# Peptides against a protein of PDB entry 3V4O, part 205

Target 1, 234 residues: chain A of PDB entry 3V4O
Amino acid sequence: DQPLAKDKVALLIGNMNYREHPKLKAPLVDVYELTNLLRQLDFKVVSLLDLTEYEMRNAVDEFLLLLDKGVYGLLYYAGHGYENFGNSFMVPVDAPNPYRSENCLCVQNILKLMQEKETGLNVFLLDMCRKRNDYDDTIPILDALKVTANIVFGYATCQGAEAFEIQHSGLANGIFMKFLKDRLLEDKKITVLLDEVAEDMGKCHLTKGKQALEIRSSLSEKRALTDPIQGTEY

## One batch from the design tools (peptide; made by RFdiffusion4, then SolubleMPNN)

Design b2_p28_5_s3 (from b2_p28_5, 11 letters changed)
Fold by OpenDDE base, seed 2:
Structure b2_p28_5_s3 (fold): chain B 234 residues (1-234), chain A 28 residues (1-28)
Amino acid sequence: as target 1 above (234 residues)
Amino acid sequence: MVELLSEEELKKKKEEEEKKEKEEKEKE
């Protein structure tokens, strides 16, 4: 049977104009294109650019207010970030240099809050650097996540070199978005879709050996971004 | 204030950034 979403809500954040970090360009185009695609998938999309810590926290809070039982929630982030001890941190544009966890938003904390909403699907698409931040020795004590079997992470690794290339290149998609956009509208289980994106990235000579998509999921159901919203006659 | 960007606003921002980039390239 075709899974149904109660609603579909997406928060897209693209941080480019950092105060204390290298500026990016790709997030603008990527957020724009992803917004259009997700709207075609009947997502309610909130797209924001260049958020401060305060604004990011507020955006996440507002996003969480739109989530409820059976709702599909998608969080996309493009910008600077890091990963410490399996926790992903999104870096606001006003983050200091060096940034620390207290200056950043922990994705896993957001996930926890999404789980409390009893969402039908939680998708995180993170187009950020995943390098360890050596300046942050804080081990966040995160509460154990509930076993909801509805979580999908797509991690797009940016190397510092790619951020540099983005700065000097014309407005083009990030590598992840370049491949994601070609498949995003496909009626496939989201993990299958992302796996195909990963394969496409791996076949590209431009990205081979430079960037790889990592997929982490606990999704036990065949849920797709194309799943219809309950009560909508298609 | 969290500004929700409409499609039009996103498009406009993209066009503005493209324009700036062209202007920067013309100065080089």
Scores: peptide ipSAE 0.020, ipTM 0.478, DockQ to the pose 0.026
Fold by OpenDDE base, seed 5:
Structure b2_p28_5_s3 (fold): chain B 234 residues (1-234), chain A 28 residues (1-28)
Amino acid sequence: as target 1 above (234 residues)
Amino acid sequence: MVELLSEEELKKKKEEEEKKEKEEKEKE
């Protein structure tokens, strides 16, 4: 039986205009392109740019309110970030320098909250660096995640590495989005789709040996972003 | 963290990859 989504909801965050950190360019274009693609996939998309900590937290809260049993949830983030002890932190534009975990949003905490909603699919697309923040010694005590077998992480880069953006002709894309956009509409299991993106990215000479897509999943069902919404006659 | 590569860095990488590809072809 073809998996059905009760609904499909996406939150896209692109942070570029940091107050105390280097400004970025790619998140603007990447969020825009991804928004258009996800709308073609019948996602309800909320796209936000340059969020403060407060605004990011509010956006996540509002996103979580749209999640329910069987809903497909997708979180995309492009911006500064770091990873400490397997925890991914998204950096708000008003984060201090140096930033710490209390100034940032932990992706795994969001995942925990998504699991409580009994979602049908949880997809995280994280276009951020995964270097350790040496100024943050906090070990987040995360509660054990439930075994929901519906989680997919697409990390734009491998652990301890950086994610890059390339500017061509005045437009900048993240390397991850450059390849993701070409395959996102394919009717394939999301992990298979991301694997193909990983292969395409692996052919990019500009980032060879510096950036590699990492896929982490526990997805036990053939779920795709193209899965129809329940109650819609196609 | 997304880092913008400079044009110089991009050029250097491209040149390095072209060199590697050439070296690999010469070894075959």
Scores: peptide ipSAE 0.185, ipTM 0.581, DockQ to the pose 0.277; fails the geometry check
Fold by OpenDDE base, seed 4:
Structure b2_p28_5_s3 (fold): chain B 234 residues (1-234), chain A 28 residues (1-28)
Amino acid sequence: as target 1 above (234 residues)
Amino acid sequence: MVELLSEEELKKKKEEEEKKEKEEKEKE
């Protein structure tokens, strides 16, 4: 039997106009493209650009309010970020230079909160740099995650690597989104879909040796972004 | 400012940025 979602909700954040960090271009286009695709998949999509720390926290809180038992939650982030000790940090546009964990949003903390909602699926798509922040030696004490077997991380880059932008006709797209958009509408288990995206990235001469998708998942069910919403006739 | 962007608003913003980038390139 095909898994059903109670609802499908996505929060997309693209940070590009940083105050104290290099400006980015790709997040604008990437958020736009992903928004359109997720809407075709019947996601309720909230798309936000250039969020301060306060605004990001509020957006996450509002996103969490839409989550409930069996709801599919997807968080996409494009912007500056870092990874320390396996924890991913999204950098708000008003983050200081250097930024620390206290100035950023920890993805794993968001995941914990999503797990408390008993979601059907938790998908994180993180298009950010994953280099260690040498200016932040703080080891975040994170609460242990529950074993929910419904978690998928798509990291646009491997651990310790940078995310790249491809410029086309003056517009910059993230490499991850370039490949993701071609497959996102496919009716496949989300981990399989992402694996195919990873293969596409690996075959492309533009990305070979530069950027590789990393998938981390604990997904015991064949859940897809195309899964129908419960109570809807398709 | 929390900018909740609809699809139309996102499109508009994209178009505006594209226009700005074009204008900047034309000035170079």
Scores: peptide ipSAE 0.026, ipTM 0.398, DockQ to the pose 0.026
Fold by OpenDDE base, seed 1:
Structure b2_p28_5_s3 (fold): chain B 234 residues (1-234), chain A 28 residues (1-28)
Amino acid sequence: as target 1 above (234 residues)
Amino acid sequence: MVELLSEEELKKKKEEEEKKEKEEKEKE
């Protein structure tokens, strides 16, 4: 039987215009492209750019409230970030320099909250740096590291994104989005789809050895982003 | 209040940024 989604909701966050950090360009294009693609997949998409800490927290909280039984959720973030001892942090545009965990959103905490939801599918995609922040002494919360309850976590590093943007005339996609957009509409299990994206990234001479997609999944069912919404006659 | 961006707003922002990039290149 074809899996059905009760509903499909997505939150896309792109942070570019940082107050105290280098400005980014890719998130704008990436959020735009992903918004269009997810809408074609019948997602209700909330797209937000340049969020402060307060706005990011509120957006994530509201998104989590939409994650109910059988719902397909997708959270995408593009912007600055860091990773300390297995904890990943999304950096708001109003974060100080240097930023600390108290000024950022912990991905693992969000994932933990997602696990409490009986979602049909939950996809978390990060396009951010994984560099260590030497100014943050936050101790890792180990219990939150396991992705369960049909959660798929994709982590793409931005270390080569600036180089790619410079090489192309005009606004270009980030490297992750460049490969993701080519496959996102495919009717495949989401983990298979992301694995193929990872392979494409690995084969590309521009990204080989520079960017990798890490995939973590607890998905035991053949869930796809293309799965129809319950009650919709196609 | 979190301002939700519509597709039109996203498109507009993209166009504005593209325009800025063109203007910056013309000044170099």
Scores: peptide ipSAE 0.022, ipTM 0.486, DockQ to the pose 0.026; fails the geometry check

Design b2_p28_5_s4 (from b2_p28_5, 11 letters changed)
Fold by OpenDDE base, seed 2:
Structure b2_p28_5_s4 (fold): chain B 234 residues (1-234), chain A 28 residues (1-28)
Amino acid sequence: as target 1 above (234 residues)
Amino acid sequence: MVELLSEEELEKKKEEEEKKKLEKEKEE
């Protein structure tokens, strides 16, 4: 039996115009393209660009309000970030240099809150740097996550690695989105889909040895982004 | 930090990495 979603909600954040950090370009196009694709998948999509810390926190709060039992939640982030002790931090555009955890949003904290909503699926697509921030020695004490077996992380880069954008004369996708967009509409288990994206990235001469997709999941059910919404007559 | 790379820069980095590998293999 095909899994059903009660609803499908996505929050897409693209940060590019940083105040104290290098500006990015890809998040603009990536968020736009992903928005269109997710809408085709019947996601309710909120797409936001260049969020301050305050705005990001508010956006996440609003996103969480849309989540409920059985809802598919997808969080996409493109921008600067870091990873300390397995915790991913999204960097707001107004973050200081150097940034610290107190200035950033912890993805795992968001996940915890999503779990409290008893969501059917939690997907995180993080197109950000995963290098350690040496300026932040804070070990976040995260409460133990519930074992919900419905979590999927797609990290655009390996742990400790950089994310890359291809600069063309015009606006171009980030590397991750370049490959993700080609497969996102496929009716496959989300982890399988991401694995195929990872393979595609690995075959590309531009990305081979530079950027690799990492998938971390506890998804025990065959859930896909294409799963129909309950009550919708197809 | 997300790095912005041109296609040309990506190719250069690949060549540099290959060169470093070859140099390490010669020292071994």
Scores: peptide ipSAE 0.031, ipTM 0.482, DockQ to the pose 0.284; fails the geometry check
Fold by OpenDDE base, seed 4:
Structure b2_p28_5_s4 (fold): chain B 234 residues (1-234), chain A 28 residues (1-28)
Amino acid sequence: as target 1 above (234 residues)
Amino acid sequence: MVELLSEEELEKKKEEEEKKKLEKEKEE
């Protein structure tokens, strides 16, 4: 009675070398580590770094082409971002300063498009800040989401808070990825897995009171990243 | 936006924040 995925596809984006914003370091390592882990989980992984707006949009388009009924789709983003009115915006490396929603990719819009593909699971792992962008007062009118009960958001931080990266011994790793990577291969419902990651993160003294994982989900089935692909023998 | 900090910097910042908190509590 284990759920099956028709296929498993992941798009990983790490933006570090911003033109008009502070440069980051962790996305490089985070994307690399996550790529390795997801491949072990038989995901088809597209990993990209330092994407312009145009490139990000193209990457998302290509990602969407790989989605179909029953396919597990996972989008991971590490970089600058913001959240306005419950909408998450990923900031391309060529975004102006200040950036606005029109310069960024709205995650909820991507979700809408994923839902149209009748995916089996939609997972968003967003390693970015969730502070409001005060320079963008635009309230985006987004299409209403369908009731698909297959959506999981793992936010590296809670609403209105920042996500941090820690540099140790010359390597930078996002706090979220630091803990996620230890559990990602576990055969557990994805929301349960993320809950455990949240607990682990909560024990981190460095980010206590500053960063907390938030899980937002509507997942009615016991779906895991470890779910086998239909038609494959494992 | 992700804030880049070293572990050392994070720890220092945490210590400073805790110190400030304690100082405020003493003044109250």
Scores: peptide ipSAE 0.227, ipTM 0.617, DockQ to the pose 0.313; fails the geometry check
Fold by OpenDDE base, seed 5:
Formats: sequence, C-alpha cells, structure tokens
Structure b2_p28_5_s4 (fold): chain B 234 residues (1-234), chain A 28 residues (1-28)
Amino acid sequence: as target 1 above (234 residues)
Amino acid sequence: MVELLSEEELEKKKEEEEKKKLEKEKEE
C-alpha cells in the first residue's frame, strides 16, 4: 500500500546577510527554487530569509504547530552552520562572532520535537558547513531519540567538510540544490532520490573531493515527497 | 557553513586539499 501523508509541511530558511559573518548569495535562489518545487508536491511551504535567532526560533515553533500525527515535515536550511559531536547547528544572521550553541538552533532538538508530534516523515535538508566550531565546547545533552523509523537527513556535505555555493551569471546556487532540484519531483523513496542526487553531485568536478552528500536515514517505509495527502483523491 | 567561491577559487581550494591529502599520505 502506498503511504499517505496526513499533510505535508515544509519550513525553508535561507540566511545570507549575516551581521558578523561573511555574506552568502545562494540561499536566496535555493530557497526560492525549492519553494516552487515543494509547492508542486503539495507541500504547505513557509519560506523565510535572513532570520535572527528570535525569528528562527519562532519560525520553528510555528512549523511545529503545523505538525501532527502522520504529517510529513521537511526542514530545509541554507546558511552558515557547524557540527559539534554529531549535532548540527544553524546560525542566525545576528549571531555573534564567534557564535556558540546558545546563539544557534540545534537541528537534533527540532527532530526531537518533531518526533513528539508523531509525524509520518521527518526530512532534514541541511545546506551548511559541518566543520567543528572550536569556540564552542558545549556538549548538548540531547534526550534519546525515539525509534520512529521515519527520519531522513540530507547533508549537503560530509562531516567536517564545507558546503559550497557557485556563482554563475549573477545567480548562485548551492552545489546541493543544483543537483537536488533536478530530481526532487521524482516519485521515489526519499532515500533513493537522495542517493541519486549524491551520485549526480559526485560527478561535479568542481567539488569532487571537497563536498559529498551524506545521507543518514532510518526509514522503514517507502515514503516519498510525492506521496499523496490523505483525503485527496487523485 | 556555506562558502561562496568562484569556480577558480573552488578549483584552487580543491588543488590545495588534494595536495594536503597527498602530503598526509606520504607522512603515513
């Protein structure tokens, strides 16, 4: 039986205009393109740019309010970030230099909260660097995640590596989005789809040996972003 | 962290990383 989503909700965050960090360009285009694609997939999409810490936290809270049992939740982030001890941190535009975990949003904390909502699928697409922040020695004490077997992480890069954006003809895309956008509408299990994106990205001569897509998943069902919403007869 | 790089800068960085990798392999 084809899995059904009760609803499909996505939060897309692109941070570019940092106050104390280098400015980025790709998040604008990436968020825009992904928004259009996810809307074609019948996602309810909230797209936000250049969020402060307060605004990011509020956006996540509002996103969580839209989640419920069987709902597909997708979080996309493009911007500065870091990873310490397996925890991914999204950096708000008003983060100090150097930033610490207290100034950032921990993705794994969001995942925990999503699990509490008994979602049907949790997808994280993180287009950020995964280098360690040496200025942050905090070890987040995360509560043990539940075994929900409905989690998919698409990291734009490997642990300890950087994620890149390339400017072409005045427009910049992240390398991850450049390849993701070509396959996102395919009716395939999300992990299979991301595997194909990984292969496509692996052929990119510009980032070969520098950036590789990492997929982390515990997905026991054939869930796809194309899965129909319950109650909608197609 | 996303870094904006030109194609040229990206290629240069790739070469540097490849060089570092080769140096590490020689030290092992």
Scores: peptide ipSAE 0.201, ipTM 0.584, DockQ to the pose 0.320; fails the geometry check
Fold by OpenDDE base, seed 3:
Structure b2_p28_5_s4 (fold): chain B 234 residues (1-234), chain A 28 residues (1-28)
Amino acid sequence: as target 1 above (234 residues)
Amino acid sequence: MVELLSEEELEKKKEEEEKKKLEKEKEE
């Protein structure tokens, strides 16, 4: 049977104009391109740029309000980030230097809240570095996650590694988005789709050995971003 | 932190890293 989504909602965040950290360029274009693609897939897309901590938290809260039983939720982030003890942290534009976990948003906390909404699918696409933040020794105590078997993480890079953006002729894109955009519309299980993106990225000589896509998933059903919305006829 | 590099810079960096890797492998 064809899996169905009750609805499809995406929150895209691109942080580039940091106050106390190096400015980025790719998030602007990456968010724009991903927005257009997800809209073609009938996602309701909220795209935001250069969010402060307060604004990011509010955006996530509003995103969660749109989630419900059977809804497909997708969170995309492009910007500075780090990973400590398996927890991913997104860095707001107003974060201090150095930043700490209290200044950032923990992705795993967002996942927990998404699970409480009984979503049909939870997809995280994280285009950020995954190096440890040595200035933050805090071990977050997170609540145990439920066993929902509907979770997919697409990391732009491997644990402990960096994610890159390339600039050519005044245009900049993240390496991850460069390859993701070519396959995102394919009618395939999301993990299969990302696996193909990983292979494509692996053929890039520019980042070979420096950046590799990592897929972390617990997805027991064949769910795709192309899955139709319940009650809709196409 | 995401690094911004031009294609040219990326290529140069890759070449340097490959060179270092080869040198290390020869020493082992």
Scores: peptide ipSAE 0.253, ipTM 0.642, DockQ to the pose 0.266

Design b2_p28_6_s1 (from b2_p28_6, 9 letters changed)
Fold by OpenDDE base, seed 5:
Structure b2_p28_6_s1 (fold): chain B 234 residues (1-234), chain A 28 residues (1-28)
Amino acid sequence: as target 1 above (234 residues)
Amino acid sequence: SLEELLKEYEEESEKTGLRSYSPVLKPK
């Protein structure tokens, strides 16, 4: 009954020192804290900060090489982002102003590639904005996704909305990670866990009406980040 | 101008205590 992961691999990207866009602060703290949490969950974690487009693409490629049948893959991104026609784009630190989709990394494209690896679970935690980029009306042509029923998106904000970090003189979490970190180690189905995070975030008066967690999932099994790795004792 | 938009971005951040993860793009 207990789902097993062949392995658990996570790629965490935090972009904050942008060249042509406002600099951020929270991704540093968020990536650090999430790294520690995921390692407690026996994830193999690669954490990277301030990646150029080239570096991001390489990081994703290397991440994909670690994925295989039954492997749990988790991609976390914190930084500037946008969403066009349902496609989420992560913005590298060297992205131009203005930018186009070819300057950024499409999350759904990564998902497609993850599906080809026959992963056991695909989790995307996207702490980025989801507003449209009006400079590019081109819809990326992506291959149809497979019906794998093992996909979970945790969007820091809802469609067309913004994600925020607290404007603070010191280091602080982004809004999403502030609440996610408190529940991430719970032994619960990942969608249930995120639902609870959504409720917690909903109690934050600072971002009420501005930011709300959205869960998009197709998960037919009770998969949790706490699921044991095959060959290990739970 | 972009400079003006960036200024507004920073002012809004200071005002609301929230820094948006939306890139500030040059106006069309």
Scores: peptide ipSAE 0.477, ipTM 0.911, DockQ to the pose 0.902; fails the geometry check
Fold by OpenDDE base, seed 4:
Structure b2_p28_6_s1 (fold): chain B 234 residues (1-234), chain A 28 residues (1-28)
Amino acid sequence: as target 1 above (234 residues)
Amino acid sequence: SLEELLKEYEEESEKTGLRSYSPVLKPK
């Protein structure tokens, strides 16, 4: 009756110390806190900070190797990013200024590869901006996604909009993680959980009219991050 | 210039209390 995960694997990437772009602060804290939370949910978590393009690609490759039929896969990214033609691009710390898609990692391409693994659930939590990169007009030609009905995107912001962190001298969460962390352990369908996070974020006076969580999903089953791993006693 | 854009970025961050994850790209 209750959905089960064959395994649960998460890759968390936080990019802060960019060479040619503004440095960020929150990804450090966000990745750390999210790591602890996901481990409480029995995720196998790989957390990495300040990855170059080469390192990011390798990390994704290693992440994919851990995926298999029925495995829950979660990718979290915090850092600079952009969205062109519906494709989300994560920006490595060594990306040039300006950069193009060839310098970045396409999330939808990763999703395609995850689908090939026949995963039980694919969750993307993207704490990055979704503005158009006018310096890259390349239209990516990607194969159509399979109809797996197990995909959830949690965008920290709306299409064409920006994501923020609190400007603070010390360490603080980004806006998205500030609210996500309070609900992440709840035993709810992941889309329902994110919807509640969206409502919480909507009450933040600092980001009203600037940042709002967007959920994009095709999830036909009541899958939750709290779903137990098959074959384990719980 | 990029330097000017970065300056504006920092000023905006201080003004609003929010640091944008948007990249600051120099003009072509």
Scores: peptide ipSAE 0.447, ipTM 0.896, DockQ to the pose 0.897
Fold by OpenDDE base, seed 2:
Structure b2_p28_6_s1 (fold): chain B 234 residues (1-234), chain A 28 residues (1-28)
Amino acid sequence: as target 1 above (234 residues)
Amino acid sequence: SLEELLKEYEEESEKTGLRSYSPVLKPK
């Protein structure tokens, strides 16, 4: 009774070189390492760095074209971000300062579009901050989501909180990826896997009281990133 | 000012050893 994926597709976005916001470092390494891990899991991976708004929207569109019924879709984002009214916004490198939601990509909108593809699993790994943008009080009108029970959000941090990378002279992982990468290949339900990552992260003294993983899911089946692709033997 | 906020951002990063993914927005 092992769940099967029709296919597995991932879009990884790491934004670092912002024009009007602090530059980041970890997304480069994080995207690279996550790419390798997901490929070991037989994901078709598209990895992109430093995307403008236009490029991000195009990347998402192309990603959606690869999705279909039963396909596992994974979206990873590392970079600046914020959350307003429960909606997560990824900030493109060319976002203005200050910015509004119209300058950014709403993850929940992407989810809606993924649901239209009748995907088998929708995983969002969001390594970004979740603080409110006080410059934009516009409440986005989102289409109602379907009840697909195949959604998992792995937030690198709690609502209203920040996500971090280690201040390092050299290359290093972000806090989220530092712990995620050690467990990503485990054959476990994705929510269970993330729960273990959360516990690991909780032991990090640097981020105690500053960053904690949040899992938000509606996943009624024991789906894992390790699930085999239909028609294949693993 | 934004410049001051960015300075504080860097100082906090050095102090804590963590660089925040939070955008630094211009004051209203």
Scores: peptide ipSAE 0.480, ipTM 0.910, DockQ to the pose 0.909; fails the geometry check
Fold by OpenDDE base, seed 3:
Structure b2_p28_6_s1 (fold): chain B 234 residues (1-234), chain A 28 residues (1-28)
Amino acid sequence: as target 1 above (234 residues)
Amino acid sequence: SLEELLKEYEEESEKTGLRSYSPVLKPK
């Protein structure tokens, strides 16, 4: 009856101090708070800040090594990003200006590799913009994905739109994390949880008409981040 | 120019109270 995870592993990446792009602030706070929340959910969490392309690729490789059959995998990214032809790209701090897909990490490629591990759940929380990069018209040739029905995307914003953080002199959450953190510990199907976050965000006057959460999922089972780990006393 | 775009980016951030995660790219 109760879904079980073989293990729960999360990789959190927050990029702020870009060399050739505007610097950000919220990823520092967001990664920190999300780390604490996921640890309460018994996730094994690796949190990294300000990664170069080389470091990001290595981090993803190490993350994939921790995945196996039935493992819950969660990837969180906060920073600059873009979306071309349905593919999401995370921008490393050393990315040039302008950048191309070859300078960035494609989320869908990571998903493909996660599927090969036969994971129990694949969650992507992407706190980045989804505007098209007009400097790269190349359509990536990606391998076909398997039908695993265990995929959840939480986009901080809609297709072609922007994600924001609150602008002030101090530190504050990004808009996405501001609402996500209040519900993340709830024992609900992850898509239902994110739907509630979407409603909360929709009530925010600051970002009304500017930023809205998008949920894209193929999840046939009632999987939750609160699901216990098999063989443990959690 | 890139400098002009960066200036506009900062001005918009101050005006709206929101900082966009969109990069500011060099003009074509």
Scores: peptide ipSAE 0.464, ipTM 0.908, DockQ to the pose 0.890; fails the geometry check

